# Peptides against a protein of PDB entry 6RGO, part 64

Target 1, 392 residues: chain A of PDB entry 6RGO
Amino acid sequence: MALKLLGFNQDATCFSVISSNKGVTIYNCDPFGKCFELEKSTSNDEELDFLVEMLFSTSLIAVVDKTIGASKRKKLKIVNTKRKATICELTFPHEIMDVIMNRKIICVVLKSDQIFVYDISCMKLLRTIDVRGEKLKSTSKFRNSEAVGDIGVRVSLSTDNNSILCYSSYSKSDKENAPLNDIVVFDALKCIQINVLPAVHQSNIVCIACSPDGMLMATASEKGTIIRVFKTIDTENDEPILVNEFRRGSRPSRISEMKFNHDNTLLACVGESDTIHIFALPVTTTEADANEDDTLQQSSHSLSSSINGLQYISKGLANRFGKIIVSKIPTQSQQRHVAYIKIPENAKYRIGFPKDTTNTIHICGEDGNYLVYSIPRNEVGPCTLVKSNTFD

## One batch from the design tools (peptide)

Design b1_p21_1 (made by RFdiffusion4)
Fold by OpenDDE base, seed 2:
Structure b1_p21_1 (fold): chain B 392 residues (1-392), chain A 21 residues (1-21)
Amino acid sequence: as target 1 above (392 residues)
Amino acid sequence: EEEEQIEEIQELLEEEEEEEE
């Protein structure tokens, strides 16, 4: 059967898939099994297309049926999976492109480059962010580029209650085709813009990941060769802090998803390549725990000594025109993956990090494989397969 | 109707807070 992956929930306890014959199925990871099924509303052999966002392990899901007609593509259903009933339905002026949530916030991304931010507890609209309207204010020539295909606004939300929203925005360039290469960091609860990271890539941003705590953000462009990690909130001299620059590969390949683990020590990426890449992040030792245990310092030093070559070249050359040139980390200081997983060519995979085991990664494929891997900490190499299940 | 929908959403938001305690 043709499977289409929708992804893992926030803590990788569940994943959702579209089965051409059944509709939407949600699987529990442990114990492995079906926990929910949304039956196909139509007997037609139409290719099913859905958005499904699950709120952690709860019975709350957000569903968009994109299969049938322009009207359904504008409707968000909040569904109780225990009752198998729609609680409420929201209708939008444009097609829904993405839905993300945490315990406080639902964000709905429209084809109009609008982001609707809701308080989940009362389904009240807190803010409409108009990314095009911001561009129109910034540029003398607005092109309504209807025709720029798969390039829209990308979003990521922190899984914590701080609800840090990162979204791609159009650069302030007077070019008719200004790329979506700026990032805005937004407090979704307070509805306040916290930070703006200008021109983080040369081309359109196609993938964003926020850390669970909202303190870090990873970005990838349509080239997918370089991943950049920034601090979201913190700035140095009003300039964005580039924490890491990772090289996924030399060949262009689209990244479809990135995820941080729960302790911000790892960043994984997946996409059109035969390889999931896992990168190590520098552990920010909070100064508080430095006092007591002198004995454990010896083992952490070996990984930190190779990281010490990342001199904070925080020297953003502030060019005379206030363009923050993201200081390109010299190509020599670009870190490679610390771990990898080989996946079948042409199989789409999704990734998730479980909360309790920071050294494991969950992956699922359109090939019907659910796989749990152990990530090596002390060596650069392949991940080890720990558990495998199949689904249909 | 709208109040009952909000109440049902709130009950579902509380489901995970009880599993983490």
Scores: peptide ipSAE 0.544, ipTM 0.875, DockQ to the pose 0.828
Fold by OpenDDE base, seed 3:
Structure b1_p21_1 (fold): chain B 392 residues (1-392), chain A 21 residues (1-21)
Amino acid sequence: as target 1 above (392 residues)
Amino acid sequence: EEEEQIEEIQELLEEEEEEEE
């Protein structure tokens, strides 16, 4: 059967899939089993396409039917899974591209490059973010609906109640074809822009991850060779906003998903490659408990990372939209322990980190495999398979 | 109707807060 993966919930207790014959199915991870099914409403042999976001382990899901017709693709349903009932329906002016949520906020991304921010508790619209801005509305070049492939606004939301929203934005370059290579950090509750990270990659941002606490953000471009990790908020201490830079690979490969673990010690990425990569993050130890002893031997594999140092020229344009923070990209990629999982080349996978086990990763594949891996702490190597289940 | 929809959403938001206490 053709399976399409929708992903894990925020704590990786559940994952959702589209089965061509059944519709949407949500699986519980432990104990492994089906917890919800949304039956196929149409007898048509049409390929099912849905967005489904689950709110943690709750009975609340957001559903968008993308299968048939432009009208359905503009409707967000909030569904109670216990009752199998639609609580409410929101209709948007444009096709829904993405939905993200936490216990406070729902964000809806439209094909128009608009982000609608809602208070989940009352479904009230807090903000409409127009990523194109008012100036670009005058250039009536609607990117022809056909030729705007996979390049749109990307978003990530912190899973905590602080509700830090990170989204890709167009560079302020006077070029008609400005890339989506800026990142905006936004407080979704207060509806305030916290930060802007200009030109974090040379090409369009295609993947963003926010840490659970909203303190870190990871970005990948359409090249998917380099992952950058940033602080979301400037610390007064002139600390570099760029915390780390990781090399996923030498060959271009799209990253479809990235996630931090719950303690911000690991960043995982998955995509079109045969490998899930897991990177170790710096624990920002406050200076106090730096006991001397962890002389981690520098294994001198000289990855000649030709880091084309983006010299952020600090042009002091004190424009009204906050300090342009020139992140000094450290020219040294910190070689850190990297764990990996080999996956089938032709299967799409999704990733999740459970709360209870910081060195465990959940993965699921369009091949019908749900797999739990243990992540090695102190060595570079493969993850160990701990548990496996199959789904259809 | 709108009040009942909001009440049902609030009930579902509280479902996980009881498992963390």
Scores: peptide ipSAE 0.547, ipTM 0.876, DockQ to the pose 0.861
Fold by OpenDDE base, seed 1:
Structure b1_p21_1 (fold): chain B 392 residues (1-392), chain A 21 residues (1-21)
Amino acid sequence: as target 1 above (392 residues)
Amino acid sequence: EEEEQIEEIQELLEEEEEEEE
């Protein structure tokens, strides 16, 4: 049977899948088992496609039936999984491309490059962000809408109540073919733009991850060779702060998903490659614990990668159009993964980080495997398999 | 009807606050 993975919830306690014969199934991770099933409403041999976003471990899910031929691709259903009932239904002018939520906010991304931001507690529309309209204000030329391949607006939302929304925007280049290579950081609660990161990649951004606390953001382009991590809110001299630049690989490969762990110490990425990569983030020592005098000479060979503060000398190569390109870290100083997981070729996988164990990663595959791995801290190497389950 | 839908959403948002205590 063909399985299609929808992903993990915010805390990796559950994951959702589409089974061609059954519809949508949600699995609990521990104890492992089916917790919810949404039956297929149509008897047709059409390939099922859904968006399902679950609010943590709650009985609240957002569902979009994206099945080809279904008149439902513009409808968002809020469903109570305990009652197996639709609470409410929202209809949009365009096809829904993505849905993300936390305890305060639900964001709906349309094929029109619009983002609808709702207060989840009352389903009230707070803001409509028109990413195309913002582009048209910056670039006088209409792009003909037809050649919208797999390149659309990407979004990520912090899982905390601060509700930091990161989205890809069109560069202010006068070129008709401006890439989606700018990032906007938006306070979804206050409906205020906090920051704009211009030209974070040379090509379109295809993957974004916000940290749980909204303080960090990871970005990858369609090349998927370099991952950049930025501060979301903080700026230095009105310029974006690049915290890390990671090299996934030398060969182009699409990254489908990235996630931070709950303490912002790890970033994982998965995609079309045979390898999940896990990167270590520098622990920002908050200055607070300076006082305890304890002389324990434990030779913690902490890989203090002394990131010698390469002062990002903002030698912004002022390209002829006045755009500051974030200075690239020299290819030799680009950090590699600290850990990895090998996955079957051509199997799509999704990733999640559990709240309770910062050194554990959950993964699930279209091959029907749910796997729990332990991440090594002190050595560069493979992750260790701790648990395995199968699903259908 | 809209008020009852909002009340049901609010009840489901509160379900997680009880599991964290």
Scores: peptide ipSAE 0.547, ipTM 0.875, DockQ to the pose 0.880
Fold by OpenDDE base, seed 4:
Structure b1_p21_1 (fold): chain B 392 residues (1-392), chain A 21 residues (1-21)
Amino acid sequence: as target 1 above (392 residues)
Amino acid sequence: EEEEQIEEIQELLEEEEEEEE
């Protein structure tokens, strides 16, 4: 049967899938099994398409029926999975492209490049962010609806109660086709813009991940060769802080998803390639425990994997237009993955990090595999398969 | 109706706070 993956919940305790015959199924990861099923409303052989966002392990889910011909593409249902009932329904002016949530906030992304921010506790609209409205009105050529349907506003929300929202915005360049290559950092609770990171890539941003605590974000462009990690809130001399620049590969390949682990020590990425890449982040020592005098020269063995990467002198094309965040990180210091997982060619996979095990990653595939891997910490190499299950 | 919907959402939000304490 054709499966479509919807992804993991925030803590990777559950994942959601679309089965062509059944509708939406939510699986629990441990113990592995079905925890919820939403039957398809139509008997037609229509290709099922849904958005499902689950609130952690709770009985609260947000559902959008995106099936072709459905007037429901503009409707968000909040569903109680225990009761199998719709609690409430929100209707939007445009098609829903994405839904993200945490314990405080629901964010709804529309095809209009609008983000609706709701207080989950009362379903009250806190803010409408118009990402196009921030663009000079002159450059709002309607993307012809026929332009590759996959370039839109991207969002990521912190899983904590601080509710840090990162979203892609249009560069202020006078170009009619300004790319979605700026990032805005937004406090979703206070409805305040915290930071703006201009031109973090040369092309449109297609993937964003916020860390669970909202302190870090990862970005990838359409090229998917470089991943950049920034601080979200902190700035240095009113400039964005680039923490890391990772090289996924030399060949262009789209990244569909990125995730931080719960302690911000790992960043995973998945997409159109046969490989999930896992990168190590520098441990930010919080200054607090600096009082113990223990002169343990923990030799930070920078795992300088001496991969003789070609000196692509990125001549910083200081193109005269806009402070592109020129990688302050020399191309020689672009870190590669510390770990990887091989996945079948043409199988779409989703990734999640469980809360309790910082060295474990959950993955699920449209091939019907749910897999748990252990991540090596001391060496660069493949992850070890720990558990496997199948789903239909 | 809206009040009952809000109450049901709040009950579901509290369900996980009890599992974390």
Scores: peptide ipSAE 0.554, ipTM 0.877, DockQ to the pose 0.893; fails the geometry check

Design b1_p21_1_s1 (made by RFdiffusion4, then SolubleMPNN; from b1_p21_1, 11 letters changed)
Fold by OpenDDE base, seed 1:
Structure b1_p21_1_s1 (fold): chain B 392 residues (1-392), chain A 21 residues (1-21)
Amino acid sequence: as target 1 above (392 residues)
Amino acid sequence: SEEEAIKKLNELLEELKKLLE
């Protein structure tokens, strides 16, 4: 059967899939099994497409029927899975491209490059963000957005109650074809812009991940060779703080998803390549717990990679247009993966980090595999398969 | 607790339903 992966929920306790014959199925990870099915409303042999966002392990899901020819691509349904009932239906002026949520906020991304921010408690609209901004006033050249394929506004939301929203924005270039290479950090609760990271890549940003606490953000461009990790809120001399630059590979390959683990120690990425890459983040030791004396000279050859904070914020060469180009960390200081998982060629996979096991990753494939891997702590190498299940 | 969070979110589903009735 043709399976399409929708992904894991925020805590990786469930994942959702589209089956061509059945519609949407949600699986529980432990114990493994089907927990919800959304039946196909149409008997037609049309290729099913859906957005499904689940709110943690709750009975709340957001559903969009994106099936081609369906008049429903502009409709968001909030569904109670226990009751099999639609609680709320919202209709948008444009096709829904993405839906993200936490315990406080729902964000709906439209094909018009608009982000609608809702208070989940009452489905009240808090803000409409127009990512194209005021530039639409001057040049009535509707870009015939012909099939400029997969390039749109990307979003990520913190899973905490602070509700930090990171989204890609158009650079302030006078060029008709400005790339989506700026990032805006937005407080979704207060509806205020917190930070702007200009030109974080040379090309359009195609993947964003926010940390669970909203303090970190990872970005990848269309090239998918370099992943950058920034602080979201903190700035140094009004400049963005680049925490890490990771090299996924030398060959261009699209990254479809990135995730932080729950303690911000790991970043995983998956995409069109045969490899899931896992990167280690520097543990910011908060200064506080340094006091306890215990002299245990365990020669932990900690991979104290002396991340000497070479805060070579090399003075951003103000390009002729006054844009801060994030200085490329020298290729020698680009960190590689600490762990990896090999996946079948041409199989699409999704990733999730469980809350209780910071060194465990959940993955699922369009090949019908749900896999749990252990991540090595002290060595660079392959992850170890711990559990496997199959789904149809 | 996580259970209290799940409970509050299920209560929210009932509130959302009542807002549409």
Scores: peptide ipSAE 0.140, ipTM 0.759, DockQ to the pose 0.063
Fold by OpenDDE base, seed 5:
Structure b1_p21_1_s1 (fold): chain B 392 residues (1-392), chain A 21 residues (1-21)
Amino acid sequence: as target 1 above (392 residues)
Amino acid sequence: SEEEAIKKLNELLEELKKLLE
């Protein structure tokens, strides 16, 4: 049976799938089991397509039926899974491309390159972000390029209440074919732009991940060879702070998903390759208020010694056209993965990090495997399989 | 009505807060 993966929730306690025969199914990760099913309304052998965004392990989900009919593709349903009831329904002027949420905000991405930002508590529209900007309203023929090239606005939202929204934007080039290679950082609660990271890649951004706390952002382009990690809010000399540059591989391969773990110590990526890559991030000591007293000298042998070399202040090489291209970190400073998982070739997988176990990763495949891996701490190598389950 | 939908959403969100504590 053809499975289609929808993904994990924010804390990897649940994942959702489309089964051709059953419709949308949500599985609990621990204890493993089916917790919700949305049955297919039609007996037709039509290929099912849905967007499902979960709110953690709660009974609140956002659902878009993308299977058939332009009207359904424009309709967002908020569903109570316990009651199997639609709470509210919103209709948009254009097809819904993505839906992301946290405890405060729902963001709806449209095919028109618009982002609708809602207060989840009252479903009030807070902001419509037009990523194309006002000038392009006249001349941008809808890219009716039936080129299945997944070139659209990408978004990621912090899972915390700060609700930091990162989205891809068009570079300020007078070219009709400006790439989606800028990032905007947006406070979704206050509806203010916090930061703009210009030209973070040479080509369109196809994957973005925001950290749970909204302080970090990872980006990947269509090439998927380099992942860049930036600070979202902080700037040095009005320039974006590049924290890390990771090399996934030498060959171009699309990255479909990236995730930070809960404490921002790991970044995982998955895509069209046979390998999930896990990268180590430097522990940014957030100076939590050093209140004085308790001298527990636990000699955590700081892995600090080897990281001395990465004060590459990426001096933005202002190219001759005044565009700050993030200076290429020298290829020698590009970090590799610290851990990896081998997956079946051409299998689509999704990834999630559980909140309570920072060295554990959950993965699920369109092959019907749900797998829990332990991430090695002390050596570069394969992850160890800890638990496996199957779903249909 | 839209108000009834908002009310049901708020009731659900309050139920969800209690499940997340």
Scores: peptide ipSAE 0.093, ipTM 0.744, DockQ to the pose 0.745
Fold by OpenDDE base, seed 3:
Structure b1_p21_1_s1 (fold): chain B 392 residues (1-392), chain A 21 residues (1-21)
Amino acid sequence: as target 1 above (392 residues)
Amino acid sequence: SEEEAIKKLNELLEELKKLLE
């Protein structure tokens, strides 16, 4: 059967798939098994396409039927999986491209480059962000919306209650073809823009990940060779906003998904390549005032010694207009993966980090494999397979 | 009726609230 992956929920306790014959199926990871099915509403041999976003391990899902020819591509359904009932239905002026949520916020991304931000508790619209409208205020030429191919606005939302929304925006360059290479950081609860990161890549941003706490953001361009990690908020101490630059590879390859683990120590990426890459992040020790006494010399020989050389003296030349110039990180200082997983060529995979085990990663494939891997701590190498299950 | 639609919406919002707890 043809499977299409929808992905893991926020805590990697469940994953969702589309089966051509069954419709949407949700699997529990532990104990492994089918926990929900949304039956195919049509007998037609049409290729099924859906967006499904699950709220953690709850019975709340957001569903969009994106099937070709379906008049439903503009409709968001909120469904109680336990009751198999639609709670509410929202209709949008344009096709829904993405849906993300946490316990506070739902964000709906439209093909029009609009982001609708809702309070989930009452389904009240808090904000409409018009990414094109901001471009039009900066660039005099209206480009017709129809010619935007596979390059749209990308979004990521923190899984915590702070509800930090990161989204790609158009560069303010006078070029008629301004790329989606700026990032806006937005407080989705207060509806306030908190930061703007200009020109974080040379080409369009195609993947964004926000950390669970919203303090970090990872970005990848359509080249997928370099991943950059940024602080979302400016620190008073003139600390560089760019905290890491990782090299996935030398060959261009699209990154489809990135995830931070729950303690911000790891960043994983997956895409069109035969390899899931896992990168180590420097632990930002907030200097909590260590009062003197407890001498427990846990000599954690963490791989921190090789990271000490990345004093990114971002000489942020504040250009005359307060533009943060992201200093080019020297190619020699680009970190490689610390761990990897080999996957079948041309198999699409999705990734998730479980909450309770920061050195474990869950993956699932359109090949029907659900796999649990242990991430090595003290060596650079392959992850170890711990558990495998199959689904159809 | 509009009242039935409002009542149904309120029942659904209370269901949504219980799923967020």
Scores: peptide ipSAE 0.143, ipTM 0.763, DockQ to the pose 0.190
Fold by OpenDDE base, seed 4:
Structure b1_p21_1_s1 (fold): chain B 392 residues (1-392), chain A 21 residues (1-21)
Amino acid sequence: as target 1 above (392 residues)
Amino acid sequence: SEEEAIKKLNELLEELKKLLE
């Protein structure tokens, strides 16, 4: 059967899939098994498409029926899975492109490049963010939204209660074709903009991940060769702080998903390539455990000194082309993966990090595999398969 | 009626609160 992956929930305790014959199925990861099914509402052989966002391990899901020809692409349903009942239904002016949530906030991304921010506790609209609105003041031309492919506003939300929303925005270039290569950091609870990271890539941002605590974000462009990790809130001299620059590969390949683990020590990425890459983030060692791990500290000290050294080079060339925060991290300082998982080239995979095991990653594939891997700590190498299950 | 719509909305909001606990 053709499976389509919807992804893991925030803590990787569940994942959602579309089965062409059954509709939406939610699986529990441990113990492995079906925990919810949403039956297909139409008897037609139409290709099923859904958005399903689950609130952790709760019985709350957000559902959008995106099936071709369905007028339902503009409707968000909040469903209680235990009761199999719709709690509320919201209708939007445009097609829903994405839905993200935590315990406080639901964000709904529209094809119009609008983000609707709701208080989940009462389904009250807190803010409408118009990502085009800053640009529409300059260019009245309706971009024929048909010809620009799968490039829209990308969002990520912290899984904590701080509800840090990171979204892609259009660069302030007078060019009709400004890329979606700025990042805005937004407090979704207070409805305030916290930070703006201008031109974090040369091309459109196609993937964003926020850390669970909202303190870090990872970004990838349509090239998918470089992943950049930034601080979300903290700035240095009113400039964004680049924490890491990772090289996924030399060949262009789309990154579909990135995730931080629970303690912000690992960043995983998956996409069109045969490889899930896992990168190590520098642990800010609090002073206490300084004694034994001297070998890894020498690499971190050289990195901190090299990061501080990189701040000096950017000042000279900044004048003519708008401040591309392409810190030219020398290609030599671009970190590679510390771990990897080989996956079938033709199978889309999704990734999730469980909360309680920081060195474990959950993956699921459109090939019907749910896999649990252990991530090596002290060596660069393949992850070890710990558990496997199949789903249909 | 408007009262029935308000009652239904309040029942839904109370259900939603219980899912967030």
Scores: peptide ipSAE 0.146, ipTM 0.760, DockQ to the pose 0.186

